# Ledger of designs, part 13: peptides against a protein of PDB entry 6RO1

Target 1, 216 residues: chain A of PDB entry 6RO1
Amino acid sequence: LGKEIEEYIHKPKYCLPFLQPGRLVKVKNEGDDFGWGVVVNFSKKSNVKPNSGELDPLYVVEVLLRCSKESLKNSATEAAKPAKPDEKGEMQVVPVLVHLLSAISSVRLYIPKDLRPVDNRQSVLKSIQEVQKRFPDGIPLLDPIDDMGIQDQGLKKVIQKVEAFEHRMYSHPLHNDPNLETVYTLCEKKAQIAIDIKSAKRELKKARTVLQMDEL

## One batch from the design tools (peptide; aimed at target 1 Q20)

Design b1_p12_3_s4 (made by RFdiffusion4, then SolubleMPNN; from b1_p12_3, 5 letters changed)
Fold by OpenDDE base, seed 1:
Structure b1_p12_3_s4 (fold): chain B 216 residues (1-216), chain A 12 residues (1-12)
Amino acid sequence: as target 1 above (216 residues)
Amino acid sequence: MLGTYEIDRKPL
């Protein structure tokens, strides 16, 4: 469900109007989660599809991301890597393909005009951390329908399924039941009984197989 | 103090 929404919002036709300087975005590249970064600018690159010769424009967004210090040494030849959990990291402007944007925030930061000084880049990390403190339940997202204007019926069906799932989770009487522990204990006992019945049936089948072998 | 951020839901 969340990934299905992502496949809509990262499309250039929907996200490009919202990639203004200072916009908070999440960047993920395969296994590398950079978390929240800040849009600096975007550019359109001409690309030719290798199989059709058709012009397929690539959109590259420059995003200020928290990178590992190792990535800084090799940044001319190697792809940037996210800062390790225990690492402070350093803020770097990284060119990112637009389809690597996993989320787009309604938040826009005020950013320094000159991001060449390291102190200016590190000040933006402090600003991100301040925003995260203001939103303890998570940085707010752009609404894909109401804010981004996505009219795709496939997306509307995905959102309706998410809302119906969330409603079923929150309307489940067990969420507010002070006897939740009692119900969990009963569910665990029922699951354990089902395992024990399956085990006992396997042991009975083995015992029957052994009894048949002693009669041969 | 100009805030650190704004909420902007508008396209460019």
Scores: peptide ipSAE 0.586, ipTM 0.921, DockQ to the pose 0.646
OpenDDE base, seeds 2, 3, 4, 5: peptide ipSAE 0.580, 0.568, 0.582, 0.577; ipTM 0.920, 0.918, 0.919, 0.920

Design b1_p12_4 (made by RFdiffusion4)
Pose (drawn by RFdiffusion4):
Structure b1_p12_4 (pose): chain A 194 residues (1-46, 58-67, 79-216), chain P 12 residues (1-12)
Amino acid sequence: LGKEIEEYIHKPKYCLPFLQPGRLVKVKNEGDDFGWGVVVNFSKKSLYVVEVLLRCAAKPAKPDEKGEMQVVPVLVHLLSAISSVRLYIPKDLRPVDNRQSVLKSIQEVQKRFPDGIPLLDPIDDMGIQDQGLKKVIQKVEAFEHRMYSHPLHNDPNLETVYTLCEKKAQIAIDIKSAKRELKKARTVLQMDEL
Amino acid sequence: SPEEKAVVVYPS
């Protein structure tokens, strides 16, 4: 569901109007993410590209690392979420100190909103009048309700058990696909003709 | 407009 919502937000017809300088954006590509960042501007490429400050062809910052902000161009279809907040940015972003200042500014925004950095309502704000997105958002609130209700959500060992469950779940996916091809390979193809 | 929908935050 989360990825499905992103695809609607990826549509440039819908998200480009809200990519004003200083907008907070979360980016993820093929798995790894850079947390949150701030946009500077955007233009076409070659698809669209926006230059965004992120925590870090570079890779994202690790959890233990304090991080160092760097501006990088990214494709628009790599934005996972867009916020209602537009934090002020310096005019000349070339200095390192200013880049750290922006990192500190966002640390203060995250404090002003411990419930989470507010996101744009894709319908009330972004204008996605598509009917499929309605049913998606409904399933999200319902499954989030199911998640926080699960006895395991609060458990500190949840991440320890969740990983063993993830591993055991992937092994099972292999067995399924492996058996699928086996049922095919083992099949005699010309028996219906006979 | 997008400007009216933006929550503007200034540094301390």

Design b1_p12_4_s1 (made by RFdiffusion4, then SolubleMPNN; from b1_p12_4, 5 letters changed)
Fold by OpenDDE base, seed 1:
Structure b1_p12_4_s1 (fold): chain B 216 residues (1-216), chain A 12 residues (1-12)
Amino acid sequence: as target 1 above (216 residues)
Amino acid sequence: SVEDKAILIYPS
């Protein structure tokens, strides 16, 4: 279902209006997952279909991506590779075909005007990491219908299936399982106890701050 | 026209 949605959102007719500088996007090329990068710009390249002679424009987006330092040495001959999880990597501006965008965020970052200095590129990585910390459940995505205005009935059917699946998952009798209600009530009690502990710790911190202010 | 309701985030 996620892949079916991706097949709509990466189409130039839908995504191009949202490929402004600073837009967060995910890039995936075959087995290479670059994760979240930042749009720098896009360009339309004239292409001719080999079999029909028809104009088939190629859309290339320049995306600032976290790349392996090893791949940069071969960058003249080989495509950039994503940084390994344990690697720092280096942020590089990589030309990406628009259909390789696996996700588009509602988020746009401020980016430095000059991305030639390594420090300016690495500052953008720091900004991405800060955004990821602010959104622990994931960076927010553009809604394909509400944000992107996609009217395709095929997409609407996919979304309806996702919603029905989510609804069934949330309405599953297991959620009404008295054991799951007990686990949810226990998880809500634990969450409420954790909230109460966190609120009590905040109140205790406030009380200590008030006590410290009264001792000054 | 769909209005781009982008969330703008500036570095701190």
Scores: peptide ipSAE 0.486, ipTM 0.911, DockQ to the pose 0.396
OpenDDE base, seeds 2, 3, 4, 5: peptide ipSAE 0.476, 0.472, 0.476, 0.470; ipTM 0.916, 0.914, 0.914, 0.913

Design b1_p12_4_s2 (made by RFdiffusion4, then SolubleMPNN; from b1_p12_4, 4 letters changed)
Fold by OpenDDE base, seed 4:
Structure b1_p12_4_s2 (fold): chain B 216 residues (1-216), chain A 12 residues (1-12)
Amino acid sequence: as target 1 above (216 residues)
Amino acid sequence: SVEEKEIVIYPS
């Protein structure tokens, strides 16, 4: 279901308006999960379909991603690789096809104007890590309907199925299993935290809350 | 108009 939602949000017709500098995005390329990065800019590249001659524009977003230092040495010829879990890695601006965006956050970061210095790029990693600390349940996503304005009936059906599935999971008579109460309390804590995040998001959504990192 | 509910975080 999450993957089905992803198939909508990564479409240029929906996501391009939200790819402003500083936007937090999640990047996944096949087996390579880069996790959360920050949009620097995007560009439209003219592409011609080889068989039809039709113009098929490619959208490329430049994203600051945590990359393996080993992959950077070969960056001229090889695609950047994500940092290993135990690796510090290095933040680099990586050109990413827009369809490789797996998630788009409601969070935008201020980014340095000059990203050529390593220290400036690494400062953005610190900012991402700080956002992750502030959102222990996960970085907040743009709502595909309410925030992104996606009107696609297929997406609405997917969301309805998710909601119905969640509702069925909550309504399923297996609630009488005491072992499910522990899962349910964890899910209720997660749901309550999600509600508290949603309420905090609603409060934050009413205020263009320019949160200075120092005031949080 | 879907008011873009953006959270802008500035570095300290």
Scores: peptide ipSAE 0.204, ipTM 0.785, DockQ to the pose 0.412
OpenDDE base, seeds 1, 2, 3, 5: peptide ipSAE 0.133, 0.184, 0.182, 0.184; ipTM 0.680, 0.778, 0.776, 0.759; seeds 1, 5 fail the geometry check

Design b1_p12_4_s3 (made by RFdiffusion4, then SolubleMPNN; from b1_p12_4, 7 letters changed)
Fold by OpenDDE base, seed 2:
Structure b1_p12_4_s3 (fold): chain B 216 residues (1-216), chain A 12 residues (1-12)
Amino acid sequence: as target 1 above (216 residues)
Amino acid sequence: SVDDLAIKIYPS
């Protein structure tokens, strides 16, 4: 179900309006999970489909991502790789195809104007980590319907199924299948995260509290 | 000077 939602949100027709500088996005490329990064800019590239000659524009977003230091040494020839869980990594501006965005946050950061200095890039990592600390249940996501305005009936049906599933999970502790409990706990966490995000969004909509990150 | 990083929530 999450993957089905991703198939909508990563489409340029839906996500491009939300790819402003400073927007938190999650990037995943096949087996490479970069986690949360920050949009720097995006560009439209002309592409021509080889078989039809049809214009198929490519959208590339430059995202500040936590990369492995090893991948940076080979950066001239190799694609950036995500930092390992055990390493600090280094923040790099990575060109990413828009369809590789797995999530888009409602959070935007003010980023340094000049990202050429390493310290400026690393400061953004500190800011992402601070956001993660403030949202222990997960970084708030854009709602694909309410925030992104996606009108697709297929997506609405997926969301309704998710909501119905979440509601059923809360209403009926289904029987003793231990695998179900793990899915339920994950879905309860996700649903509680969604409710807490919705309540936190409501409270944050109410509390126009610009969380000024003062001096870290 | 590192510009002050501020967090804002922009749902739209």
Scores: peptide ipSAE 0.179, ipTM 0.784, DockQ to the pose 0.122
OpenDDE base, seeds 1, 3, 4, 5: peptide ipSAE 0.026, 0.171, 0.024, 0.049; ipTM 0.530, 0.775, 0.549, 0.707

Design b1_p12_4_s4 (made by RFdiffusion4, then SolubleMPNN; from b1_p12_4, 5 letters changed)
Fold by OpenDDE base, seed 5:
Structure b1_p12_4_s4 (fold): chain B 216 residues (1-216), chain A 12 residues (1-12)
Amino acid sequence: as target 1 above (216 residues)
Amino acid sequence: SVEDKAIFIYPS
């Protein structure tokens, strides 16, 4: 169910309006999870499908990602690799295909105009870590329906199933059904997405209330 | 047009 939502979110027709500089996004490439990065820019590239001659536009987003230092040395020949959990890593601007975005946050960061200096890139990592501290339940996600305006009935059905499942999970004491743990882990990720949306909406409401209070 | 109601966070 989380993967089904992801399949909608990473579609260019839905996500492109939100891929503005400073947007927090998650990047995953097969087995490589880069975690949270920051959008720097995006570009539309003309791609010609080799077999049909049809123009299939390729959307590339430049994302500032925490990369392993080993991969950066080989970056001329090899794709960037995510930093190991125990590694400091280095923030690098990586061109990413838009379909590799696994999540999009409601959060946008102010980013330095010049990301050529290493210190400017590393300052963004500090900002991501500060955001993660502010949101201990997870960085808030865009709501696919309310924020992204996705009207697809398939997505609405997926969301309704998640909400109905969450409601049933909280209303019924989940007995020790071992099949529930796998569904719990998937539903904890989705409940974390829905809790993140709901917590984000609450924290956005609080942040707007705090911003309105600081403007008074 | 979808209104982007982004949460803007400035670095401390």
Scores: peptide ipSAE 0.472, ipTM 0.912, DockQ to the pose 0.406
OpenDDE base, seeds 1, 2, 3, 4: peptide ipSAE 0.468, 0.469, 0.471, 0.477; ipTM 0.910, 0.913, 0.912, 0.913; seeds 1, 3, 4 fail the geometry check

Design b1_p12_5 (made by RFdiffusion4)
Pose (drawn by RFdiffusion4):
Structure b1_p12_5 (pose): chain A 194 residues (1-46, 58-67, 79-216), chain P 12 residues (1-12)
Amino acid sequence: LGKEIEEYIHKPKYCLPFLQPGRLVKVKNEGDDFGWGVVVNFSKKSLYVVEVLLRCAAKPAKPDEKGEMQVVPVLVHLLSAISSVRLYIPKDLRPVDNRQSVLKSIQEVQKRFPDGIPLLDPIDDMGIQDQGLKKVIQKVEAFEHRMYSHPLHNDPNLETVYTLCEKKAQIAIDIKSAKRELKKARTVLQMDEL
Amino acid sequence: PLPVIDIKIPFP
């Protein structure tokens, strides 16, 4: 569901109008993410590209690392979420100290909103009048309710058990696909003709 | 008009 919502938000017809300088954006590509960042501007490429400060062809910052902000161009279809907040940015972003200042400014925004950095309502704000997105948002609130209600959500060992479950779940996916092709390969093809 | 929450934090 989360990924499905991103695809609606990826549509440039809907998200480009809200990519004003200083907008907070979360970016993820093929798995790894950079946390949150701020946009500077955007233009066409070659698809659209926006230059965004992120924590880090570079890779994202590790959890233990304090991080160093760097501006990088990214494709628009790599934005996972867009916030309602537009934090002020310096005019000349070339200095390192200013880049650290922006990192500290967002650390203060995250504090002003411990419930989470507010996101744009894709309907009330972004204007996605598509009916499919309605049913998606409904399933999200319902499944989030199921998640926090699960006895395991609060358990500190949840991440330890969740990984063993993830591993066991992937092994099972292989067995399924492997058996699928085996049922096909083992099949005699010309028996219906006969 | 677009929805915006402006936040200005002083720079050092």

Design b1_p12_5_s1 (made by RFdiffusion4, then SolubleMPNN; from b1_p12_5, 5 letters changed)
Fold by OpenDDE base, seed 3:
Structure b1_p12_5_s1 (fold): chain B 216 residues (1-216), chain A 12 residues (1-12)
Amino acid sequence: as target 1 above (216 residues)
Amino acid sequence: MLKEIKIVIPFP
């Protein structure tokens, strides 16, 4: 379910309009979780499908990511690796295929004009950490429907299944508890409160987005 | 027109 939503979000036809400089994005490559980084730029590369000769454009996003210092020494021959949790790491601009974006934030940061100095790149890490402190429940995501305008009926069905699964997971019968009805009513109320908190967080996000758009 | 939702949080 969460992965099925990611498969829509990382599609170039949906995400490219939101890959502006300063956009917060989460990058994951198989076992390598880079966490949250900042979009610097994106490019379209011409690629040819090996089997059909058809032009299949690759989209590469340059993302400022926290990399291991060990991976930087080998950067001429090896792919960048994420910094270990306890490692300070170094912020570096890494070319990432757009399908490796696991999440896209509604948050956009100001980035330094010159990212060549290490200090300017490390200042962006401080800004990401400050965003994370302001959002203890996690960095706010773009809404696939309301923010990204995805009209795909498959995605709408996935979201409805997620909402129905969240509702059912909270309302799941402990099939053997004699207090089932009380637990069900509490679970339905908790599920409704979770939906209402999610809707109120969306409305608050929309209201803050509108307020910040009227100030720009 | 895709309304670019810009939540620009200015950091000092």
Scores: peptide ipSAE 0.040, ipTM 0.697, DockQ to the pose 0.177
OpenDDE base, seeds 1, 2, 4, 5: peptide ipSAE 0.031, 0.031, 0.029, 0.032; ipTM 0.704, 0.655, 0.644, 0.690

Design b1_p12_5_s2 (made by RFdiffusion4, then SolubleMPNN; from b1_p12_5, 5 letters changed)
Fold by OpenDDE base, seed 3:
Structure b1_p12_5_s2 (fold): chain B 216 residues (1-216), chain A 12 residues (1-12)
Amino acid sequence: as target 1 above (216 residues)
Amino acid sequence: SLKEINIEIPFP
């Protein structure tokens, strides 16, 4: 179910409008989880399909990611690797294929104009860590329907199945699966986070409307 | 067009 939602949100037709500079995104490449990074920019590359001669556009997003220091020494020939849990790592701008985005946040950070200095890149890590402290139950996600505007009936059916599963789960408290309690706590937290995001977005929209009204 | 649905968090 979560993976099925990811298959929709990482599609360029849905996610590209939300890949503004400063957008928080989660990057995962096979076994390598980079966690949360920050969008710097995106580019469209023309790719020619070798068998059809058809133009298949590749979308590459430059994401500021926490990388291992070991991967930086070999960066001329090797793909960047995520920092180990206990490693400090270093923030690097990594070109990522858009389909490797596992999550997109409602949060957008201010980023330094110049990311060439290491200190400016490391300041962004401090900001990600501050966001994580403000959201102990997880960084707020874009809603695929309400925020991203995905009209796909397949996605709506997946979400309805999730909601019906969550409702059945809550209506049947007698399945003492200890793994279910962890999933319940995650689902309640996700529901509470979605409410808190919707409230925070309403307050931010009100604050922007008030700031725009006070500037008029 | 880029859609402006974001929670802006200022840099600390």
Scores: peptide ipSAE 0.196, ipTM 0.811, DockQ to the pose 0.192
OpenDDE base, seeds 1, 2, 4, 5: peptide ipSAE 0.039, 0.060, 0.040, 0.038; ipTM 0.677, 0.713, 0.687, 0.664

Design b1_p12_5_s3 (made by RFdiffusion4, then SolubleMPNN; from b1_p12_5, 5 letters changed)
Fold by OpenDDE base, seed 4:
Structure b1_p12_5_s3 (fold): chain B 216 residues (1-216), chain A 12 residues (1-12)
Amino acid sequence: as target 1 above (216 residues)
Amino acid sequence: SLKEIKIVIPFP
């Protein structure tokens, strides 16, 4: 279910309008989870499909990612690797294929204009960490329907299945397991957190509308 | 700082 939603979100048709500089994105390349990074820029590369001669445009997003320092030494020939859990790593601008975006946040950061200095790149890591502290339940995602405007019926069916599965998980009267109160309190906490995130998003949308009205 | 985090929900 989460993977099926990801398959829609990472499509250039849907995500490109949201890949503005400073957008928080999650990058995953197979076994390499870079976690949350920040969009710097994106580019369209012309690619030709080898078998059809059809123009298949590749979209590359430049993302500030936390990379292993070891992998950066070989960066001329090797793909950047994510920092090890215990490693400080280094923030580097990594060209990422758009289909490797596993998540897109509603959060957009201010980024330094010059990302050539290491300190400026590392300042962005501090900003990501500050966002993570403000969102202990996870960095808020763009809603694929409400925020991204995805009208795809396949995605709507996936979301309806998720909602119906969540509703069935909540509506399944496991009436007989005494451990259900603990699962219910965890589910109610998670539901309350989801409501509080939704309310905080609404308040923040209102606050932004007010801030834009004060700048007009 | 609140100044560093602009939650940009893109306007339609």
Scores: peptide ipSAE 0.038, ipTM 0.648, DockQ to the pose 0.115
OpenDDE base, seeds 1, 2, 3, 5: peptide ipSAE 0.030, 0.035, 0.033, 0.024; ipTM 0.657, 0.667, 0.623, 0.601

Design b1_p12_5_s4 (made by RFdiffusion4, then SolubleMPNN; from b1_p12_5 with P1S P3K D6E)
Fold by OpenDDE base, seed 3:
Structure b1_p12_5_s4 (fold): chain B 216 residues (1-216), chain A 12 residues (1-12)
Amino acid sequence: as target 1 above (216 residues)
Amino acid sequence: SLKVIEIKIPFP
């Protein structure tokens, strides 16, 4: 289900409007999880399909990612590798195919105008770490419907299935209770209270983040 | 100082 949502989000027709400089994005290439990086720019490359002669545009996003120091030595011939968990790593601008974006954040950062100096690139890592500190439950994501405006009925059905699965998973211990309606009403009230607490925590976190931004 | 351009937290 999470993967099915990713299959919509990484499509160029949906994500390109949100790939502005400074946007936080999560990059994953097969087994390599780079974690959170920052968009520097994107480019459209003309590609010709070898079998149809049709123009199939490739979208490449340049993302500032934490890379292993070992991968930097061979960077002329080898793909960048993510920094090991215990490694400091180095921030590098890596060209990434748009379909390798696993998540897009609602957070957009100011980036240095010149990313050639190592210190300027490493300053962005400090900014990512500060965002992660402010968001202990994870960096906030763009909502695919409300923020990204995806109108695809397939995605709406996936989200409805996730919500219905979460609701069923919370109701499953109670499926044998003859008071199922009372339990559904209590679970809906508890889910609504949990949504209201999560909303109030998000609003308090928004208000604190806005207040902390106004103090910065 | 964290220089943020935009923080939109999605509403639930």
Scores: peptide ipSAE 0.188, ipTM 0.809, DockQ to the pose 0.097
OpenDDE base, seeds 1, 2, 4, 5: peptide ipSAE 0.052, 0.178, 0.158, 0.052; ipTM 0.729, 0.795, 0.797, 0.727; seed 4 fails the geometry check

Design b1_p12_6 (made by RFdiffusion4)
Pose (drawn by RFdiffusion4):
Structure b1_p12_6 (pose): chain A 194 residues (1-46, 58-67, 79-216), chain P 12 residues (1-12)
Amino acid sequence: LGKEIEEYIHKPKYCLPFLQPGRLVKVKNEGDDFGWGVVVNFSKKSLYVVEVLLRCAAKPAKPDEKGEMQVVPVLVHLLSAISSVRLYIPKDLRPVDNRQSVLKSIQEVQKRFPDGIPLLDPIDDMGIQDQGLKKVIQKVEAFEHRMYSHPLHNDPNLETVYTLCEKKAQIAIDIKSAKRELKKARTVLQMDEL
Amino acid sequence: SLAKSDIVVKPE
């Protein structure tokens, strides 16, 4: 569901109007993410590209690392979420100190909103009048309700058990696909003709 | 275009 919502937000017809300088954006590509960042501007490429400050062809910052902000161009279809907040940015972003200042400014925004950095309502704000997105958002609130209700959500060992469950779940996926091809390979193809 | 829910934050 989360990924499905991102695809609607990826549509440039819908998200480009809200990519003003200073907008907070979360970006993820093929798995790894850079947390949150701030946009500077955007233009066409070659698809659209926006230059965004992120925590870090570079890779994202690790959890233990304090991080160092760097501006990088990224494709628009790599934005996972867009916020209602537009934080002020310096005019000349070339200095390192200003880049750290922006990192500190967002640390203060995250504090002003411990419930989470507010996101744009894709319908009330972004204008996605598509009916499929309605049923998606409904399933999200319902499954989030199911998640926080699960006895394991509060358990500190949840991440320890969740990983063993993830491993055991992937092994099972292999068995399923492996058996699928096996039922095919083991099949005699010309028996219906006979 | 601006969102109806936009929040502008300035540094202190």

Design b1_p12_6_s1 (made by RFdiffusion4, then SolubleMPNN; from b1_p12_6, 6 letters changed)
Fold by OpenDDE base, seed 3:
Structure b1_p12_6_s1 (fold): chain B 216 residues (1-216), chain A 12 residues (1-12)
Amino acid sequence: as target 1 above (216 residues)
Amino acid sequence: MVAKSEIIIYPE
């Protein structure tokens, strides 16, 4: 269901209005998960379909991503690869097809105007890491309906299914379990916590909020 | 277009 939601949000008609410089986005390319990066800019490219002769617009977003040092050596011929978990990596501006965006955050970072210096790019990594520390439950996402304004009925149905599933997961634990009451209580608490987290996240997004991170 | 609601974070 999460993947189904992703199929909507990564469509240019929905996500382009939110791809401003500094926007936090997740990038996944097949088996490569780059994690959270920062939008630098985007461009529109025209692609002619060979069989139809029709122009199909392609959108490429330049995203500052943590890349492996190995991939940088061959950057002229090979696609960038994400840094390994145990690797420091290096922040690079990577051109990414818009449909490879797996998530879009409500968070927008201040980024240096000049990203040519390595130190400026690495400073953005520090900022991302600090944001992750500030949001231990995960970086807040744009709501596809409330924030992104997607009106597609298919998406609404998916979200309803997710909500129903979550409700069932928390309300229908192990009907035949002798510890049912304990499990229900724990599930209800967990559900309430989830609601509280969601509500808190929504409150942060009620208006444009400027946060200063003291540790940066 | 700008998002109706967003969190802008500045480094110190």
Scores: peptide ipSAE 0.369, ipTM 0.876, DockQ to the pose 0.656
OpenDDE base, seeds 1, 2, 4, 5: peptide ipSAE 0.344, 0.347, 0.360, 0.322; ipTM 0.872, 0.874, 0.876, 0.867; seeds 1, 5 fail the geometry check

Design b1_p12_6_s2 (made by RFdiffusion4, then SolubleMPNN; from b1_p12_6, 4 letters changed)
Fold by OpenDDE base, seed 4:
Structure b1_p12_6_s2 (fold): chain B 216 residues (1-216), chain A 12 residues (1-12)
Amino acid sequence: as target 1 above (216 residues)
Amino acid sequence: MEAKSEIVVYPE
C-alpha cells in the first residue's frame, strides 16, 4: 500500500511544486536506500524518446544524501552508494531522478548557501538527525491529497483501502478470550494516543510552523 | 505552491 502511494507522489506532475530547496525527501534507488536527504535544487532536462522522437523531459533533483566514503572516490564513474549503518558517511549532493523519491516531507530545512565545504554539508546531516529525534514516529509526510492536491481516483482508492484495512485490523475481535480485554484496552489506548498524536500533528499542520532547531 | 502543513526548520 505504501508502494502504491509512492507511485503517485514521485510523478513530476505532482511532486515538482514541492521540491523547493531544503525540502526533506527520501531517496531509494533499487536496492540502495539513502533514507532522508535534503533537496538542493531541481532541473528539467530535455530528453527525446528514441523511438517516437517525442520530447520526454527528465526531471533531476539534486539531493544532499548521506553517502559511503567508498562511493565518493568513484563518484565520477559510479553511482553514489548510501552510507553503511555503522559508517558516519559523508553528505554529498547527488543528482537523482525524480521518480526515485520514495517520500516527501512537510519539513523544510534551512540549508547553507554554499554546500561546497564538507562542514556545511555535514551540518545539514546534523539538522536531519535533530529533526528525526523530534519525530520519533517518523518525519512528517506531505499528505498526497490535502497538501499535494492529488485528485487521482486511484490514489483515493488506495488510501481508502489502507484506512479500511487499518479499521478492520482494529475491529477484528481476536477471540472472545476474556484475557484479551486487557490487550484490547491497551491497543485502544495506543490507538487513541495515535489519534491524538495525529490530531495534534494535524493542528500543527494547519499553521506554517517555524521551528528553530534550538527550540526543537 | 506552499504546503498547508509545511514546517520550516532554521538552524540554531
Scores: peptide ipSAE 0.373, ipTM 0.877, DockQ to the pose 0.698
OpenDDE base, seeds 1, 2, 3, 5: peptide ipSAE 0.360, 0.370, 0.370, 0.357; ipTM 0.875, 0.878, 0.876, 0.874; seed 1 fails the geometry check

